# Peptides against a protein of PDB entry 8BZL, part 263

Target 1, 228 residues: chain A of PDB entry 8BZL
Amino acid sequence: SYDRAITVFSPDGHLFQVEYAQEAVKKGSTAVGVRGRDIVVLGVEKKSVAKLQDERTVRKICALDDNVCMAFAGLTADARIVINRARVECQSHRLTVEDPVTVEYITRYIASLKQRYTQSNGRRPFGISALIVGFDFDGTPRLYQTDPSGTYHAWKANAIGRGAKSVREFLEKNYTDEAIETDDLTIKLVIKALLEVVQSGGKNIELAVMRRDQSLKILNPEEIEKYV
Target 2, 242 residues: chain B of PDB entry 8BZL
Amino acid sequence: SRRYDSRTTIFSPEGRLYQVEYAMEAIGHAGTCLGILANDGVLLAAERRNIHKLLDEVFFSEKIYKLNEDMACSVAGITSDANVLTNELRLIAQRYLLQYQEPIPCEQLVTALCDIKQAYTQFGGKRPFGVSLLYIGWDKHYGFQLYQSDPSGNYGGWKATCIGNNSAAAVSMLKQDYKEGEMTLKSALALAIKVLNKTMDVSKLSAEKVEIATLTRENGKTVIRVLKQKEVEQLIKKHEEE

## One batch from the design tools (peptide; made by RFdiffusion4, then SolubleMPNN)

Design b1_p24_8_s2 (from b1_p24_8, 13 letters changed)
Fold by OpenDDE base, seed 1:
Structure b1_p24_8_s2 (fold): chain B 228 residues (1-228), chain C 242 residues (1-242), chain A 24 residues (1-24)
Amino acid sequence: as target 1 above (228 residues)
Amino acid sequence: as target 2 above (242 residues)
Amino acid sequence: MEEEEKVLERLKKEGEKWVKEVLE
């Protein structure tokens, strides 16, 4: 069966391994990204951290560089590989070009990496989607999403993972210029969006905020509760 | 036509990596290994299944391996795979030491191996390692640490955890009895015996069937010690008297 | 599935429009 082969086209033109990798993403914890006026916000559903698990080691939001961060849904081990490669590229870019990467550039790099893994006969696709947010050197906030196929697009807001459908529906209804008029409102929008799929309030949400010319800030549970 | 390497781990229609899951299943049949983090140390306890009287070298630790001066691990799963991975861990740690003139941070060593494990789930011609590991260590960044990794290349830090046979039951017991912030190494040892006594399919826990290693700090140095059989016997006896 | 695809297409178009507006 073509579905058990390497990422090859089916007779109907489907790349089953890519589609199946997308199914792996759908089983992942929900992640949300929103671009505000001068802020980008990532929110992730915290799986109930096992009582004895160190929360530090279960981070779904990571910095790729000072100006770029990423959330993902899907296979954590796969994500680690992508993150590491992206970090290396960000540093390499700084050394060679003497400027930080644009969010689009690093997204394209990640997308290209993913795409190569869909075309090589000796590899399977990455089982991850990613939300990549940050600021370009000109201060423009950006949000990109990429999937296992290596496709990427720019978004105002998007969601990935198990609750993505519900979250996207919420964002479609509630993402307005008024809703993102301030940083606080933008943060509130992300929290509200996640609460569509997360039953227990601020305790089960990881939230990261990046403002223009500022480092990534991960909000603590108390800070999140202020927005709820 | 380059024959598709049929050994590539692929996604199922449901988005599952069955080869990884099957590797995890194999680990479930392996001897129990548990790790417990304490304030003053960290320990590994492992079930010893192969008691061969004819083994010349009483391998004091069948399942516990020293990785470097600051880290040790316990393995559940395929022995041959375990040997390869533990050797790789030692090489990585040694290479880092030579390059940076300091011991590799615990999490970095774990991550390095996990990246290898992950690669064996993604590249053609490779199968997942049928091995889960518990890592204990000390470094200047986070102090005493306990990690678990699986065939997928996932890892996490833990206060207490278990792999291998009856691991789910063991984890449940650990969750019930582990007191965060108040765990001493002595209490951790007692807890380890308690959990093993309940999770091992033996009617009576004997010191011959249990390996325990502790990692402590003494005079600014890490000390990794495998408990002597007599010490384990005393722990078992104490538990039976409670 | 059709509704989800429509939402995604809409958000995509809005995102693309924004990118064009900012880059121009």
Scores: peptide ipSAE 0.000, ipTM 0.567, DockQ to the pose 0.012
Fold by OpenDDE base, seed 2:
Structure b1_p24_8_s2 (fold): chain B 228 residues (1-228), chain C 242 residues (1-242), chain A 24 residues (1-24)
Amino acid sequence: as target 1 above (228 residues)
Amino acid sequence: as target 2 above (242 residues)
Amino acid sequence: MEEEEKVLERLKKEGEKWVKEVLE
């Protein structure tokens, strides 16, 4: 038996711990990201919060900086570590370079962090995928996705988590220039995409919007219902 | 379940570094990458397996990376590992340039990375990188060059070689068709298409599934160019007509 | 460094628990 706490190659060339981490992601709540023309939108499936649980504590969408936000699927505890490190890096970058990070930069940082945890002794991969959205300083909207292996790519739209396959299939069919022509249409696209996998409609969706030169806005359930 | 040693940096009783061998096995399942050295240039040709409609347009290449003005590489294996190594290559090249005010010689860059790879096979707490690389470059010392490196940290110069899926078959084909001393870049491109057409597990070779970069010298400067889809299509068409 | 080690230990424990749950 191989040590499950160490990521090693199998005889057939697989990194099982990375693959298992990907399985953790697949068990996570679905998240979707869409890049519009002048907007980036993240949506996440809300699991039924226990009546006594503060909804504020179960946020799957978080700001990394004023110009970058992230949604994740997988292990919440792992995500917290990544988020904290990313936030520190964003602030450090502002202090040292006097400019905010590009979305690519912070994505690469997160990806590199994840990769290191696939190669270091005594460490396991992070059991999270992330959708990272934001605006570069030039006002260009960006969407990136990372996985437990530390890979990352830029996307027009993507999804992660349990319902990711269905959501991606929807997006592949419905993501058009017309569908993202306006901010409202882009938001609607995200909601429609999530509704492919979310059973209880708009009440079970967390939605965050970032517009050019604006901070992350989390929509309330009433605002979401307006798009349904 | 085949019991394998979880220790990344130990020899087997038979004297093998199984983690290195297993890393090489992982590379065998990766997309095919070819390198061919010609008299007037050098090229990389890489299989593009994942075409996603929702991907944002990648400006350069998915599998071919520019390292500096005189070098590029292609990768086969774990993408995240590849990203780390390609970044390191760029850093090494940049540091050298800053220190010596001249581009790093091709072999020195390759060797520097190979030392890192080797270290990850020797020092505890690390696993080998699951990546092989092909390097193309030009320097004033040896002119056009093609190198291959593997997870062990071994490297070699080549006239033509292949890494990734069906690499052995590709190398065999290259050995048969490579004309030593007479290879032009044009003929090398044709050879690359020929080999990819036979080694890729696709019914028909399409331009969308192939990335090709050439490295040439023009007016005393190195030019690294990724072929446009139309150019690749033309190469494929020409091959199909022969 | 001490905080990082604590975090790593915690992550390791959580990961081990999760792996057991998934493989079971």
Scores: peptide ipSAE 0.023, ipTM 0.484, DockQ to the pose 0.029
Fold by OpenDDE base, seed 5:
Structure b1_p24_8_s2 (fold): chain B 228 residues (1-228), chain C 242 residues (1-242), chain A 24 residues (1-24)
Amino acid sequence: as target 1 above (228 residues)
Amino acid sequence: as target 2 above (242 residues)
Amino acid sequence: MEEEEKVLERLKKEGEKWVKEVLE
């Protein structure tokens, strides 16, 4: 059966391993990204941290550089590989080009990496989708999404993971210019979107905010509750 | 004909990596390993299944390995895979020390191995390692630390955790009895004995069937010590009297 | 990447050897 082989085309033109990797993403915790006017916000569903687990080691939102961060859905170990490669590329770019990467550039790099793992013999696709947000040097906020196939697109708002469909439906209805008019409203939009699929309110949400010319800020539970 | 290496870990139609899951299942049948973080130290306790009478009382821990001066680990799963991984951990730690002239931070060592584990789940011709590890260590960044890693390359920090046989039951007991912020190494040792007594498939816990290592700080140095059988016997006796 | 692949291949071979020795 073609589905038991490395990533090859089926007789009907499907790349089953890529499709199955997408199923792995759908089992992942929900992540949402929203681009505001002068802010980008990432929110992730916190799985109830097991009692006695160190929360420090359970991070779903990671900085790639000072101006770029990423959330993911799917296989955590796969994500770590992608994050590490992206971080190296960001630093390399700063050294060689003397400017930070654009959000599009690093997204394309990640997408290309993923694509190679769909085409290379003896490799399986990465079981992750990613939301990549940040600011370009000109101060423009950006949001990109990439999937296991290595495709990528720019978005105003998007979601990935198990609750992605419901969150996207919410965003399609509620993402307006008015809803993102202020930083606080943009944050509220993300929280409301996640609450469509997350039970027990703000305690189960991880939220990260990046403003223009500011570093990534992870909000604590108390700060999140102020928006709920 | 480049034979498709049938050993390549691939996704199922449901998005599962069955080879990783099967490796984890195999670990579930291995001897129990437990780790507990305390305020003044960290410990590993492991079930010893192979009691060979001819083993010289050389405190050769079957399941606990010293990695460097600041870290140790215990393993659950395939012994041969464990040997490969523990050797790699030592090499990584040594290379770091040589390169940076300081000990490798605990989490960095764990992550480096986890990246190797992950690679064995992604590259063709490779199978997942049938091993989970508990890591104990000290570094200047986070102090005493306890980590767990699995065949997928995932890892996490813990205050207390368990791998191997009856790990779920052990974790439940740890959740019930672990007192956050109040855990001394002495109390952690007592808790380890309590949990092992209930989770090991033995009628009576004996010191010969348990290996315990502690990691402490003395005069600004890390001390890794494997408890002597007599010390373990005293811990068991104390538990039975309670 | 090439160095990583070499390390991984070495580890694979070592692992296979050890598994064989233990099972035999």
Scores: peptide ipSAE 0.011, ipTM 0.605, DockQ to the pose 0.051

Design b1_p24_8_s2 (from b1_p24_8, 13 letters changed)
Fold by OpenDDE base, seed 3:
Structure b1_p24_8_s2 (fold): chain B 228 residues (1-228), chain C 242 residues (1-242), chain A 24 residues (1-24)
Amino acid sequence: as target 1 above (228 residues)
Amino acid sequence: as target 2 above (242 residues)
Amino acid sequence: MEEEEKVLERLKKEGEKWVKEVLE
């Protein structure tokens, strides 16, 4: 009986618990990230929140620091742990290094945390993938993705969750220098990408925008509808 | 405190560490990495599998990592494990530099990481790293060097070697074509292309699927460079014309 | 320990800059 709680190699060299965690991510709501010229945009599919749930409590897009935000797909409880650790690290970095984290730095931190949970007995992998966006101190926009294994890469655009395949296919076709020439076009690209998998238009999309030297802005439904 | 005594990495009745063997199996499915030592330099050549149009071009190399000014490595196996180990290598090298005010000798850096790898095979509650590494470097003690390490923490110096997919076939080819004492960096590059062309499970070798880094000495300084795609294309073209 | 941690963080920062420079 494979003790399902331990991440070990199979005889054929697979880490099944990591693969199963990736399956958990695929069951999550779709998230999209796009890096523009002077903007980073995150979009997330809104699940039909049960009428009695406070929508404010289920934010799929969160700030890690003033210059970094994250969207995730997969287990919300797992995401909360990662987010909290990342926030603490961002603050610690500011105190010790006297500069904000780079987007790559905090991504690597999160990735390392995830990787450790794939290598420690008595722990399961985190059932989350994350899109991490922000600006480095030099004003360069960045987008990173990390998965349950702790792997991370920099992207121009990417998607995670249920509709990720379709959204990525759309982005591969439509991500051009012209498509991201302006902030508005970049936002439109994210919305169009999400609409490939989201039913009922802009009402079911959450969008967050971070412009150079600006804080994270979550768009309201009315603002989103202007782009649809 | 339920000490999950997960005895995951233990000896079998036959005296084998199956988790280490299974980690090596995982590496066997990874992209091919080659290392070749020449008289005037050393190179790494690695198969690039993750070619995505949406990847940010800022990626220097998928499989080749600069460790310090005098060393680089390539990895075969689990990328996340590789990232942890390459970060550790960088930290070890930097700590040494701070402590001794000179670069860490190549073999010492390799050994330090191998001790960490070994520990993950011996201590309970951990799994082996699913990664093999090739190291290239230069130091004042031994000059140009090439090392290989595996999940067990074993390492060795090599004139030419291969890890990852079809590594056994690659090593066989290297043994046949490697001329001891006569290898130039130019000839090593040609050899790398020749071996990759035969060992990669691709119909045609393309520059987009190959990463090559060279380590040379210029004016008393180590120079690590990743070949541009155009340079790799030229190497492939030369091989096809022969 | 605090000084060592600061040094490590500084090295980490320098390493990040280096990685960026090499990538660029």
Scores: peptide ipSAE 0.000, ipTM 0.479, DockQ to the pose 0.029; fails the geometry check

Design b1_p24_8_s3 (from b1_p24_8, 9 letters changed)
Fold by OpenDDE base, seed 1:
Structure b1_p24_8_s3 (fold): chain B 228 residues (1-228), chain C 242 residues (1-242), chain A 24 residues (1-24)
Amino acid sequence: as target 1 above (228 residues)
Amino acid sequence: as target 2 above (242 residues)
Amino acid sequence: SAEEEEIRERLREEGEKMVEEVKK
């Protein structure tokens, strides 16, 4: 049985399933990433956690390795698959190469995975975009974005999800060397950017910070409010 | 017309997975299942629609399944799909036990099944499972736990939740009456009866139409017990007297 | 597109069948 091609080119050269997957991403919660001088920051819009839901099980920011973390927008189940594959690759790399992955390397791996799902006749694209941040072994902070097509680029700052346009517009105006001069200012920039689309301040924001030679830290609501 | 495999889940122009949504809609017409987490245990309560008098007193739970010594689940949706997924859960749990010589952590079992569900939404020639599950369990990492999963492969942990018919109304009632940090298993049982009495499309709640299972810890062991009809009758009676 | 509409209709029909199966 010919697994009929799910993702095919239109007569106009469009990959509709990829484009539609991008629409799924636009319905996702907003995520923001900013690269500072010695810090990378991820912020995500907290959807109102339903009363009685365990907050532990609603995480949109995940560590891929000690030096890399990821936020996503779109289908949570799809993201879980990507995250798991990326984690395995990070560990495999440590075992085989004896060094942690570079942020670019793991981004490229994720991008390649996504791309393969756009080319397979028997698979739909992943309905996720991701912001991948971390530090290379040389201490350089990195931020990458991937989309459902498997395209990836390096960024100073970027946003994905439903509020991405407004957040990007804010970042384009406010991302300066002065705005990222310190770790605290960089964190503040991310919070301010998210507040363009998130109501009621720090209670509705998930924030993760990775500093040079430090592990991923998720800020609590009280810590976030200090920057508001 | 390149006949898309009718079973392949694809994105709509709006970025929706209609087959997943339709599966969820189908589940909305299934019998109600409730889960409530307490400090001293966790419970499942399910609507029983098929009352066959000839079912031998084997505590044949129509909708509640023991997965291993530390976990049980309740299902809402297509029975055939539920059977497949329940069997898969048992197999996953058994394989883990054999491999690691310890019971699978609750969330890992849930996640493993959710990855399967997700795959059936992404691979060609596959349709989503028309089933949502509630999971109750105990492990050494998080103690008593309640999870919900849907056809998309999404899952979450809950203090209390509901799937199936009138689930939205049930969840609303649970939100109103659930007292975080103060919930005993006894109170949870009473709450389950209260919610089922209001959400089931029956004139009068009867023990014949309700299945309840509890998961507790006794002497360092997990005990999964399906309540006897008489016990359920007493719970209903108590509710009617309040 | 006509193709998208056909897909939607087919998906709807399949969804309706699933609902009927659960009601049984």
Scores: peptide ipSAE 0.159, ipTM 0.729, DockQ to the pose 0.742
Fold by OpenDDE base, seed 4:
Structure b1_p24_8_s3 (fold): chain B 228 residues (1-228), chain C 242 residues (1-242), chain A 24 residues (1-24)
Amino acid sequence: as target 1 above (228 residues)
Amino acid sequence: as target 2 above (242 residues)
Amino acid sequence: SAEEEEIRERLREEGEKMVEEVKK
């Protein structure tokens, strides 16, 4: 056991390693999430896949369960650890409780995991923020955000990563009941929001859609272009 | 008293993991390793730096490791770290085989090691591994595969890539010469020699300084073969004649 | 902060050592 805390309070009350982890998130690719009426949508800035790289191995949106998916900004390797643990928890919950997790439940699990890494000796914080979307078993669409500190909140719409500020400003202006009246409008809102920071249109966007009582669908570039 | 464990990887004020970056920098000074995916196979080519003048025939690969019957890897970086990681890969693969009675999928093996690498970047008292790996393999899910992993625990699939010394230049050359959909193992071997000849800091490329392994499928079985020195010499000769 | 700079210096030193180890 390492007796020295990595994450400690400064004299001014700051948790520097958490703040620095947040800086790592700000350097990450932009992700956006929007909750519609009967749809949840995640969009991520697709990093230019290097020539000769297999695109299959470059995914920014991951399913946690049939009813929950996650986008993240920050350290990809850290995200993989969180995703794997979340997936295990989702499956465990199904086995033990005989119901799928609520989006809030799995978010809280992830948040608690992150929080422990801010308080445990000999561990650095996770360098990721996440947007977690899905449907509760009652059919309610949910969107949550969690950060390196282990805090989490429910949102109607939010963004994380390097372009998050601009995307949030766009969403604050354009997220209305009218803008999410239909599934297509909701998708369009996400794309428009992401286009505030992503250059060259739909080719640089990864988009995932989960509709009520439907599985996660990752849209192909051609499908995305229909909304542009 | 130092407030932090000296080995612990922590975030900089800018959100960077400098220990990981320094490990990557260290790898940049290691011998060059190339991987090329072809339609009919996949190969690794690695620079051999330790040439003992007294070795008439190099019977062993220094930088290319067989992991199981379906996978091999090459390593760039700290040799001791490489030995630990390659051993761990073998153990993971073996445990999977014992548990599931089938070979571990290529990406799953890569991911398992990458999770270990990541852990060494997050837990106190541990430093990142100073090693990048190229993985070649075949499985029933994706066929022939090439992966790269780094000290951070990140990985990716590639059609062709390079790690170690002059990797950026090598990658640039691969981007220029790699023909998607038309790459045969034969052409991949030729390309590997071409790239190594340009990226290795040697006046003349010799078979003694290059290790090449190929992974193919024959009669529904994976065949991993390290090329003999004579075979490598022939490849070099062909390149010199072009 | 002085502590942050000390950390940076330590990290640099460790990085240099790592590079030297790979060059051997």
Scores: peptide ipSAE 0.270, ipTM 0.775, DockQ to the pose 0.729; fails the geometry check
Fold by OpenDDE base, seed 3:
Structure b1_p24_8_s3 (fold): chain B 228 residues (1-228), chain C 242 residues (1-242), chain A 24 residues (1-24)
Amino acid sequence: as target 1 above (228 residues)
Amino acid sequence: as target 2 above (242 residues)
Amino acid sequence: SAEEEEIRERLREEGEKMVEEVKK
């Protein structure tokens, strides 16, 4: 009976635990990433922060390094493990190679980590997808997505989580060179995309921006409202 | 090894971790614990269920544990699991102090334990801990803090929260009565009594059934104090008069 | 699928056992 191993192939060739982890991601808050010309933008649906919850502890967008940030959908505790491992790798890379990681490098690292958890009989897959954005040392903006299987791809724009389908459909229609011509337009595109699935406007959106040669900036609600 | 598969938390077809959810359900039957953050301190209030008449005035709170000089926690759930986790918290805090010659920041202690909890939800042969914790503390970075963690390894900072029996109702009451920015420790204590009185399935709240600890700063030092029974009685009496 | 149902049943049984252990 194939039922005893955590992540094994079914008779029909499915890795059910990976597929089920993907279902966990689909239940997560929506995240969107867009690559502009000289900017990368991440937006996340704010879960209705319980009135008494400290907003500082509910960050869905985090820096992995000075040049890389990540948003995720799915299990927050799983994400924390991945984030911590990625941060350590970024620092290790700086120490050993004397250069910051490329966005692709750290994405591949994360993807490899996830993949290993799909092959281990003693571990379940990570219940997270991630959008990883940043700048390479040459100043090229990058956006990558990873899923629970450990696959990763480069994107111009993408979305993950419960509203991902609707957001992607919006992006497919509205992502043009004109729509990302300026930093402000790129930010506006992300906000508009999230508003397809997020009710009550800018108050329920977390937005982070990274510009070329600049650190990650998390926009406050007032700044977000200016783009709405 | 095939032996590890029976206890491993796995995803359901719907992407749910049922073992984590079941652990959380189990915690829902535990005694109520409240945490409230004030401007001048933070408190924990916990239901005492085991009132054995023969229990010597246990100097130490049954449900509130001092972790270090700057932090305490309260637990809801499986007692054996709670003992393991509280001991681990103390060890983590001590190791940090020895390594860095300064107290561990509150959030770092919480996250360290949460990473352990998470691991028990992901690795084979392990089950989730059937425990939720409330943490109170002070550090130089964020001042007074209140955190909650659950069996999944998730945590959050709170102004006020509740775990255990009737936690949802308690949280609703806290949301209604908590005054942001104006909460004093005195008002927080009164609020704790109010919420416990309504949340505990007892006809009358008695000081014997409630344990309260406060964390304050005095002369640049953290003071963790368990309220005396007489003090709790006074709080209850005051509430009954209002 | 039959396999999904088996997984659900197993999870349910394990959950019930866990709840029983916590109630003891």
Scores: peptide ipSAE 0.207, ipTM 0.734, DockQ to the pose 0.435

Design b1_p24_8_s3 (from b1_p24_8, 9 letters changed)
Fold by OpenDDE base, seed 5:
Structure b1_p24_8_s3 (fold): chain B 228 residues (1-228), chain C 242 residues (1-242), chain A 24 residues (1-24)
Amino acid sequence: as target 1 above (228 residues)
Amino acid sequence: as target 2 above (242 residues)
Amino acid sequence: SAEEEEIRERLREEGEKMVEEVKK
């Protein structure tokens, strides 16, 4: 009966709906994030877009503000709700505080939102994990991860979704100061990491790059192929 | 006793939302709806299952709904759920027009409804809507557009797609015959008839069993037109002659 | 678990009812 009450503790202290939401994330497309010296890079596994589908509507990397972007793994519709709430908060913060959000601030906001959905008997958890990247006011690049429970941590590099384990193992071995010495090397690291789990390299990868004091850039397939 | 409403959509141990999947399965038993995007317009074609002879020639499509001057939709699934969602679409579009003094962009209307659909998959005491929708529209941002949404609140833009009965087979046929960049509305209409003829569970396609709406631009205005039965008959006849 | 199976069965039954409603 514990699963019927949307999110309650089991006798063993488990929140089953949160655990099951994490399983939903594991079924999602792989996403990877890497923090470089003066760059943050997000990469996502492109599911084979149906030939007749408009690619514009299948974006898995979204801007939250000019200085923050997010990739996710799990339920796309759930992610849209989180993204919309985060965007409103970013705009509200600019109006009230007269500064853009820090990456940590907006991550904490998202995490708190997720956590609240784990405490309400009238709501299921969000079936998403997110990688949130961007730059703080001082120009420091940041990478955070959130999960369905509402936990969040800062990372140098991380991955979420189906191939997360393999990608993480790759990053643990290959993330060095030398590997992120330049922007191009950092981008190459992300591509190589995704190629551990993505077949037919370059065409099945979505890449977003945010450099210091620059807007989010989505790379086209031709630009990605230059790094392969 | 606060009976935990058994209707709440929850995750399975495998991380699946079974109620959403079952809603999608239910939609698979509904009448076929097809959408095709062309260079000069967009169309919806839908199967009519309930042909009541006494329905006055008010060619109000049973399955195709005008949402505003620039958008229409077709539905596959539970009729009562469809009525609720189509009414909500009209209300959203009207509120936007009143607030901004311009028509709502197509994708924004689709997204607004999809957020409602998603909410019915997340909040307690609610079940998913047993409905998928195809949307056709025009706006100044993207021109002619075709969208599909499902019970989960997911949506996507399409050049051509199908929902309802035999949708997988229809999509396969569309993938084979759809010519990207060269699709005229005339060719799209012919393709719609071809696909429906093969995917509808009828021995012979008849005009009484098919509803077709087109959305075009004439003199800087959107025109949404439901084809007359005679026009559909001509399309079927042309297909039979080929 | 037995509890998980009960949940699956309930969800299945609800799904079947939805299918029946669409077929009417």
Scores: peptide ipSAE 0.207, ipTM 0.732, DockQ to the pose 0.690; fails the geometry check

